# Designs tried in a protein design run: peptides against a protein of PDB entry 4Z63. Part 63

Target 1, 334 residues: chain A of PDB entry 4Z63
Amino acid sequence: LCLGMNDLTGNIPEDLFHLKRLNLLGIQENRLSGSLSREIRNLSSLVRLDVSWNLFSGEIPDVFDELPQLKFFLGQTNGFIGGIPKSLANSPSLNLLNLRNNSLSGRLMLNCTAMIALNSLDLGTNRFNGRLPENLPDCKRLKNVNLARNTFHGQVPESFKNFESLSYFSLSNSSLANISSALGILQHCKNLTTLVLTLNFHGEALPDDSSLHFEKLKVLVVANCRLTGSMPRWLSSSNELQLLDLSWNRLTGAIPSWIGDFKALFYLDLSNNSFTGEIPKSLTKLESLTSRNISVNEPSPDFPFFMKRNESARALQYNQIFGFPPTIELGHNN

## One batch from the design tools (peptide; made by RFdiffusion4, then SolubleMPNN)

Design b2_p13_1_s2 (from b2_p13_1, 6 letters changed)
Fold by OpenDDE base, seed 4:
Structure b2_p13_1_s2 (fold): chain B 334 residues (1-334), chain A 13 residues (1-13)
Amino acid sequence: as target 1 above (334 residues)
Amino acid sequence: SSSSWIDTVEPLR
């Protein structure tokens, strides 16, 4: 049953929950309000539940143990409060959980040993606090993780060295500290292609450790951290780099010539730093900017990107990396 | 963009 993108108001009629053969319930992009009914438990055949972009409030009901076939739960952009229900945090069937842009709070706890099918997790823009959950790498199929804009004070857990499934990771604006430790850990994520660390590590030094290596890194965004240091030499070994944003830092020194050696680099933002010297001639020879063939069919994160100007401003949303225009931004340097 | 940065945080409502 698909009732999305309407102007439906009120609560879900209780009789809807009598549909025991229902595989898909989509009621997204409405004005549905109140609590999400516990009677969802009666939808024993449910595979997909989309309640996103509504006015739901209260706690998410703890009924997911009665939904053995549920693979997709989308609840982004609601007013949900409380934690992730225990039954949801233990769901063996769940592939995708999206609860971005809610008011969920407390410590983030997932039973990753039980969540054997989880491949995508979006909990960005919530009120989770405490430390990053050390057991996330135990979610052996977890590929896409957005935990942006939560209050995960502290460092990236050492256990994330074992996060082999991790491909797309955002921790933007999560009050993280110790960028050297974070990069030192995350370099062990051999499948990591997208890393977003914007608005963390306030005023720290960007490490220039030649031992750091991100083999499959395509997208690196570490903007607005007030980072000191220079362009990191270790980045030159990330031969697949497509998008680099290091804007709004305090990086100094010259822009190195190797920045133009990235064959796939089509988006470069080094603006609002303290770089000096000449623009490398190699930037004029970027193959991606001279070639008309941008491969649009590459895998992208499940979470969107935003071009931000401030925390409160509306931003343009980009659902794919290749949605960004080919860009070289070097403005507002010394 | 010279006046912007890339983020994954949804704009505030």
Scores: peptide ipSAE 0.550, ipTM 0.898, DockQ to the pose 0.637
Fold by OpenDDE base, seed 3:
Structure b2_p13_1_s2 (fold): chain B 334 residues (1-334), chain A 13 residues (1-13)
Amino acid sequence: as target 1 above (334 residues)
Amino acid sequence: SSSSWIDTVEPLR
């Protein structure tokens, strides 16, 4: 049953929960309000539940033990409060959990040993506090993780050295400290292709340790951190780099010529820094900007990107990395 | 543009 993208109001009719054979319930992008009924437990055949973009409030009901077939739960952009219910945090069937842009709070706890199928987790823009859960690497299939805009004070856990499944990771605006430690840990994530660390590490030095290596890194976004230092030499070894945003920092020195050696680099933002010297001629020879054959079909993170502006203008949303236009931004430097 | 940065956080409504 798909009723998304309407102007439906009120609550879900109780009789809907009698549909025991229902595999898909999509009621997203409406004005549905009130609590999400615990009677969803009666939908024992449910594989996909999408209640996103509504006005739901209250706690998410703890009934997911009665939904053994549930693979997809999308509840982003609601008013949910409380924590992740225990049955959801222990779901062996769940592949994707998206509860982004809610008011969930408390310590984030997932039983990763039970959540054997979890591959995508989006809990961005909530009110979770405490530290990053050290056991996330125990979610052996967890590939996509967005934990942005929570209050995960402290450092990236050492256990994340073992996060082999991790491919797409955002910790934007999560009050993280110690960028050197974070990068030192995350370099061990062999499958890491996308890393977003924007609005963290305020005023720290971007490490220039040549021992750092991100072999598969395609997307690096570390914007608006007030980072000091220079263009990091270790980044030159990330031969698959496609998108680099280091804007709104305090980086100094020259833009190195090796920045033009990235064959797949199509988006570069170094704006609003303190770079000096000449623009490298190698930037004029970027193959990705001269050739039209960018593979548009590469996998992207499940979480969206936003082009934020200091001005009151609405941010542009990009659902795919290749949705970004080919860009070289070097403005507002010395 | 030079007045922007990439984030994964929704804009404030």
Scores: peptide ipSAE 0.528, ipTM 0.892, DockQ to the pose 0.656; fails the geometry check
Fold by OpenDDE base, seed 2:
Structure b2_p13_1_s2 (fold): chain B 334 residues (1-334), chain A 13 residues (1-13)
Amino acid sequence: as target 1 above (334 residues)
Amino acid sequence: SSSSWIDTVEPLR
């Protein structure tokens, strides 16, 4: 049953929960309000539940143990409060959980040893606090993780050295500290292709440790951190780099010539730093900017990107990396 | 643009 993209109001009719054979319920992009009914438990055949972009409030009901076939739960952009229900945090069937842009709070707890099918997690823009959950690497299929805009004070857990499934990771604006430790840990994530660390590590030094290596890194965004230091030499070994945003930092020194050696680099933003010297001639030889054939069909993160000017400003949304225009931005440097 | 950065956090409503 698909009723998305309407102006429906009120609550879900109770009689809807008598549909025992229902596999898909999509009621997204409406004005449905009130609590999400516990009677969802009656939809025992449910595979996909999409309640996103509504006005739901209250706690998410703890009924997911009665939904053994549920693979997809989309609840982004609602007013949900409380924590992740225990039955949801222990779901062995769930592949994708999207609860982005809610008011969920408390300590983030997932039973990753039980969540054997979880491959995508979006909990961005909530009110979770405490530490990053150390057991996330125990979610052995977890590929996409957005935890942006939560209050995860402290450092990236050491356990994330073992996060082999991790491919796309955003921790933007999550009150993280110690960028040196974070990069030192995350370099062990062999499948990591996208890393977003924007609005963290306030005023720290960007490490220039030649021992750091991100072989599969395609997208690195570490913008608006007020980071000090220079262009990190370790980044030159990330031969697959496609997008680099280090804008709005306090980076100094020259832009190195190796920045033009990236064959796939099509988006470069080094603006609003303190770089000096000449623009490397190698930037004029970037193959990705001269060649017509960009492969538009590469896998992208499940979470969207936004081009922002401030927290309250309207931003352009980009659902895919290749949605960004080919860009070299070096403005507002010394 | 030179006045923007990439983020994964949607704008505030």
Scores: peptide ipSAE 0.544, ipTM 0.898, DockQ to the pose 0.643
Fold by OpenDDE base, seed 5:
Structure b2_p13_1_s2 (fold): chain B 334 residues (1-334), chain A 13 residues (1-13)
Amino acid sequence: as target 1 above (334 residues)
Amino acid sequence: SSSSWIDTVEPLR
């Protein structure tokens, strides 16, 4: 049953929960309000639940132990409060959990040993506090992780050295400290292709440690951190780099010539730094900007990107990396 | 644009 993208109001009719053979319930993009009914437990055949983009409030009901086939739970952009229910945090069937843009709070706890099927987790823009959950690497299939805009004070856990499944990771605006430690840990994530660390590490030095290596890194976004230092030499070894945003930092020195050696680099933002010297001539030879056929079919994160502007509350949403226009932005470097 | 950065956080409503 798909009733998404309407102007439906009120609560879900209780009679809907009598549909024991229902595999798909989509009621997204409505004005449904109130608590999410505990009677969802009666939908024992449910594979997909999409309640996203509504006005739901209260706690998410702890009924997911009665939903043994549930693979997809989408609840982003609601008013949910409390924590992740225990049954949800222990779901062996769940592949995707999206609860972005809610008011969930407390310590983030997932039983990753039980969550054997979890491949996508989006908990961005919530009120989780404390430390990043050290056991996330125990989610052996977890590929996509958005934990942006939570209050995860401290450092990236050392256990994330073992996060082999991690491919897409955002921790933007999560009050993280120690960028050197974070990069030193995350370099061990051999499958990491997308890393977003925007609005963290305020005023720290961007490490220029030549021992750092991100072999499969395609997307690096470390914007608006007030980072000091220079263009990091270790980045030159990330031959697959497609998108680099280091804008709104305090980076100095020259833009190195190796920046033009990235064959797949189509988006470069180094604006609002303190770079000096000449623009590398190698940038004029970027193959990705001269060739028409950028492979549009590369996998992207499940979480959206936003082009934020300092002076405007308006942001452009990009659902795919290749949705970004080919860009070289070097403005406001003095 | 010269006055923007990439984020994964929704704009404040």
Scores: peptide ipSAE 0.511, ipTM 0.887, DockQ to the pose 0.675

Design b2_p13_1_s3 (from b2_p13_1, 7 letters changed)
Fold by OpenDDE base, seed 1:
Structure b2_p13_1_s3 (fold): chain B 334 residues (1-334), chain A 13 residues (1-13)
Amino acid sequence: as target 1 above (334 residues)
Amino acid sequence: STSSWVDTDEPLR
């Protein structure tokens, strides 16, 4: 049953929960309100539940033990409160959990040893507090992780050295500290292609440790951290780099010539730093900016990107990396 | 735009 993108109001009719053969319930992008009924437990054949972009409130019901076929739960952009219910945090069937942009709170706890099928987790823009869950690497299929805009004080856990499944990771605006430790840990994630660390590590030094290596890194976003230092030499070994945003930092020195050696680099933002010297001539040789054949079919993160502006509360949303226009931004380096 | 940065933090509505 797909009723998304309407102007439906009120609660879900309780009789809908008698549809025991229902595999897909999509009621996203409506004005549905109230609590999400516990009676969803009656939808025992449910594979996909999309209640996103509504006005739901209250706690998410703890009934996911009665939904053994549920692979996809999309509840982003609601007013849900409380924590992740225990049955959801222990779901062996769940592939994708998206609860971004809610009011979920407390300590984030997932039973990753039970969540054997979880490959995508989006809990961005919530009110989770405490530390990052040390057991996330135990989610052996977890590839996409967005934890942006939560209050995860402290450092990236040492256990994340073992996060082999991790490919796309955002921790933007999560009150993280110690960028040197974070990068030192995350370099061990051999499948890591996208790393977003924007609005963390305020005023720290960007490490220039030649021992750091991110072999498969395609997207690095570390904007608006007030980071000091220079362009990190270790980044030159990330030969697959496609998007680099280091804007709104306090980086100094020259832009190195190796920045133009990235064959796939199509988006570069180094604006609002303190870079000096000449613009490297190698930037004029970026093949990705001269060739129209950027392979649009590359895997991308499940979480959206936003181009935020200081002057406007409105951000442009980009659902894919390749949605970004080819860009070289070097402005405001005074 | 020189006044922008890439983020995954969803703007407040």
Scores: peptide ipSAE 0.506, ipTM 0.891, DockQ to the pose 0.711; fails the geometry check
Fold by OpenDDE base, seed 5:
Structure b2_p13_1_s3 (fold): chain B 334 residues (1-334), chain A 13 residues (1-13)
Amino acid sequence: as target 1 above (334 residues)
Amino acid sequence: STSSWVDTDEPLR
């Protein structure tokens, strides 16, 4: 049953929960309100539940042990409070959990040893606090992780060295500290292609450790951190780099010529730094900007990107990396 | 655009 993208109001009719053969319930993009009924437990055949973009409130009901076929739970952009229910945090069937942009709080706890099918987790823009869950790498299929805009004070856990499944990772605006440790850990994530660390590490030095290596890195976003240092030499080995945003930092020195050697680099923002010297001539020879339609069919994160403006609440949303226009932004440097 | 950055943090509504 798909009733998304309407102007439906009120609560879900209780009679809907009598549909024991229902595999898909999509009621997204409405004005449904109240608590999500515990009676969803009666939908024992449910594979997909999409309640996103509504006005739901209260705690998410702890009934997911009665939903053994549930693979997709989308609840983003609601007013849910409390934690992740225990049955949801232990779901062996769940592939995708999206609870972005809610009011979920407390310590983030997932039983990753039980969540054997989890491949996508979006908990961005919530009120989780404490530390990053050290056991996330135990989610052996977890590829996409958005934990942006939570209050995860401290450092990236050492256990994330073992996060082999991790491909797309955002920790934007999560009150993280120690960028050197974070990069030193995350370089061990051999499948990491997208890394967003914007609005963390306030005023720290961007490490220029030549021992750092991100082999498969395609997207690096470390904007608005007030980072000091220079263009990191270790980044030159990330030959697949497509998007680099280091804007709104305090980076100094020259823009190195190797920045033009990235064959797939189509988006470069180094604006609002303190770079000096000449613009590398190699930037005028970027193959991605001169000759090739970058393949639009490359895998992208499940979480959206936003082009935020410093003084504007308005942001442009980009659902795919390739939605970004080809860009070279070097403005507001010295 | 001048004075922007890429983020995954949703704008406050």
Scores: peptide ipSAE 0.492, ipTM 0.884, DockQ to the pose 0.710
Fold by OpenDDE base, seed 3:
Structure b2_p13_1_s3 (fold): chain B 334 residues (1-334), chain A 13 residues (1-13)
Amino acid sequence: as target 1 above (334 residues)
Amino acid sequence: STSSWVDTDEPLR
C-alpha cells in the first residue's frame, strides 16, 4: 500500500493494521501525526515500512520482534524521541534503517551480533550523545553509515580498524576530535570509498603522514574544520578520487601538481583556505572534466549530500555524487 | 559558489 506524497492528516486508521498480508506500507510525505501505533506489530508480513517525512512523534514502538520479515524501515524526518527500541536494535531481518532527522536521544546502541543483515544505517541529524558505538564493526554487512549531526564527543573507536564492510561513512558535525587518530584508524577500512568529516576537529592540523593510505577513496569531504597544515601528500595515492572538498579550512602552502593526476576527479573545492602560489597547470588537464564518459552508474551512499552556504539560503540536496556539477573551486585563497 | 561546502548534515528547516 503506497499512500505517499499526499496531504493526509491525522493518524493511521486502526483497520489498516488488520492487513496481515501487507508486505509494503508507504505513507511517506504526508502530514500524519501522533504516535506510531504499536499495532504495526500486527503487520507480520511487512517487508518495507516507510513513514518518512511526516509529523509522527513519541517513541518508536518496541514491536519489531513481531515483524520477522522487515527489511526496510524508513522513518526519516519525523519527531520521534527516545532511543532505538530494543527489538529494532536486535532485528536479524533488517537491511536498512533510516531514522535521520528525528529527535532520538541517548546513547546509540545496536546489537550488531544480532543485526546480521544490516547494510545501511542512517541516524544522521538526531540527538544521540556519548561515544561512537565501538561494536559497529560487528555488523558484518554494514556498508553505509551516516551518523552526522549527533554529539559523539571523543575519537573514532580503535575497533573501526576492523570495519571491513564500511564503504560510505559520514560523521559530519559530530563533535569529533583527533583527526590524526581518525584517519589513522579509518585507513584500515579497505572498502571505504566515501568519507565525510565536515565540521569536526576544529582547529586541528591535517596530518601529512605519508604512511596514511586510502586505496579506494573516491569521496573525501573535510570542509569547515578550520584545519591547519597543507595539502596532504598521502592523498596523492588515492588514485580513484572523484570528489574532494577541503574548503573553509586554514590550509596553507601550494596546491600540489599531483592534484591534476586524479583521472576521475570531477569536483574539487579548495576554496576559503590560505593556499598560495600558482594554480597547477595539471588541473587544466583533468580527464574527468574533458571527457564526457563519467560512469553515472557507480554505487553511491544512501545518505544525501548537501551544499551548505553561510547565507540563509536553503542548502541544495544531492542524492548522488554524480549529481554534483563538475567543479573546480579555488576562490578566496591568499 | 565559493561560499559553500559539502555536508551530510541536513539543513535546519
Scores: peptide ipSAE 0.497, ipTM 0.887, DockQ to the pose 0.699; fails the geometry check
Fold by OpenDDE base, seed 2:
Structure b2_p13_1_s3 (fold): chain B 334 residues (1-334), chain A 13 residues (1-13)
Amino acid sequence: as target 1 above (334 residues)
Amino acid sequence: STSSWVDTDEPLR
């Protein structure tokens, strides 16, 4: 049953929960309000539940043990409060959980040893606090992780050295500390292609350790951290780099010539730093900017990107990395 | 020249 993209108001009719053979319920993009009924437990054949972009409030009901076939739960952009219910945090069937842009709070706890099918997790823009869950690497199929805009004080857990499934990772604006430790840990994630660390590590030094290596890195965003240091030499070995944003830092020194050696680099923002010297001639030879054949069909993160001017301003949304225009931005340097 | 950065933090409502 698909009732999305309407102007429906009020609560879900109770009789809807009598549809025991229902595999898909989509009621997204409405004005449905109140609590999400616990009677969703009666939808025992449910594979996909989409309640996103509504006005739901209260706690998410703890009934997911009665939904053994549920693979997709989309609840983004609601007013949900409390934590992730225990039955949801232990779901063996769940492939994708999206609860972005809610008011969920407390310590983030997932039973990753039970969540054997989880491949995408979006909990960005919530009110979770405490530490990053050390057991996330136990979610052996977890590829896409957005934890942006939560309050995860401290460092990236050492256990993330074993996060082999991780491909797309955002920790933007999560009050993280120790960028040297974070990069030292995350370099062990062999499948990591997208890393967003914007609005963390306030005033720290960007490490220039030649032992760091991110072989498969395509997207690196570490903007607005007020980082000190220079362009890191270790980045020159990331031959697949497509997008680099290091804007709004305090980076100094020259822009190195190797920045023009990235064959796939089509978006470069080094603006609002303290770089000096000449613009490398190699930037004029970037193949990605001269070639017309950009493959638009590459795998991308499930979470969207935003072009932001400030924390409160409306931003342009980009659902795919290739939605970004080819860009070289070097403005507002010395 | 855009005084902007790339982010995954959703803008405030």
Scores: peptide ipSAE 0.504, ipTM 0.892, DockQ to the pose 0.706; fails the geometry check

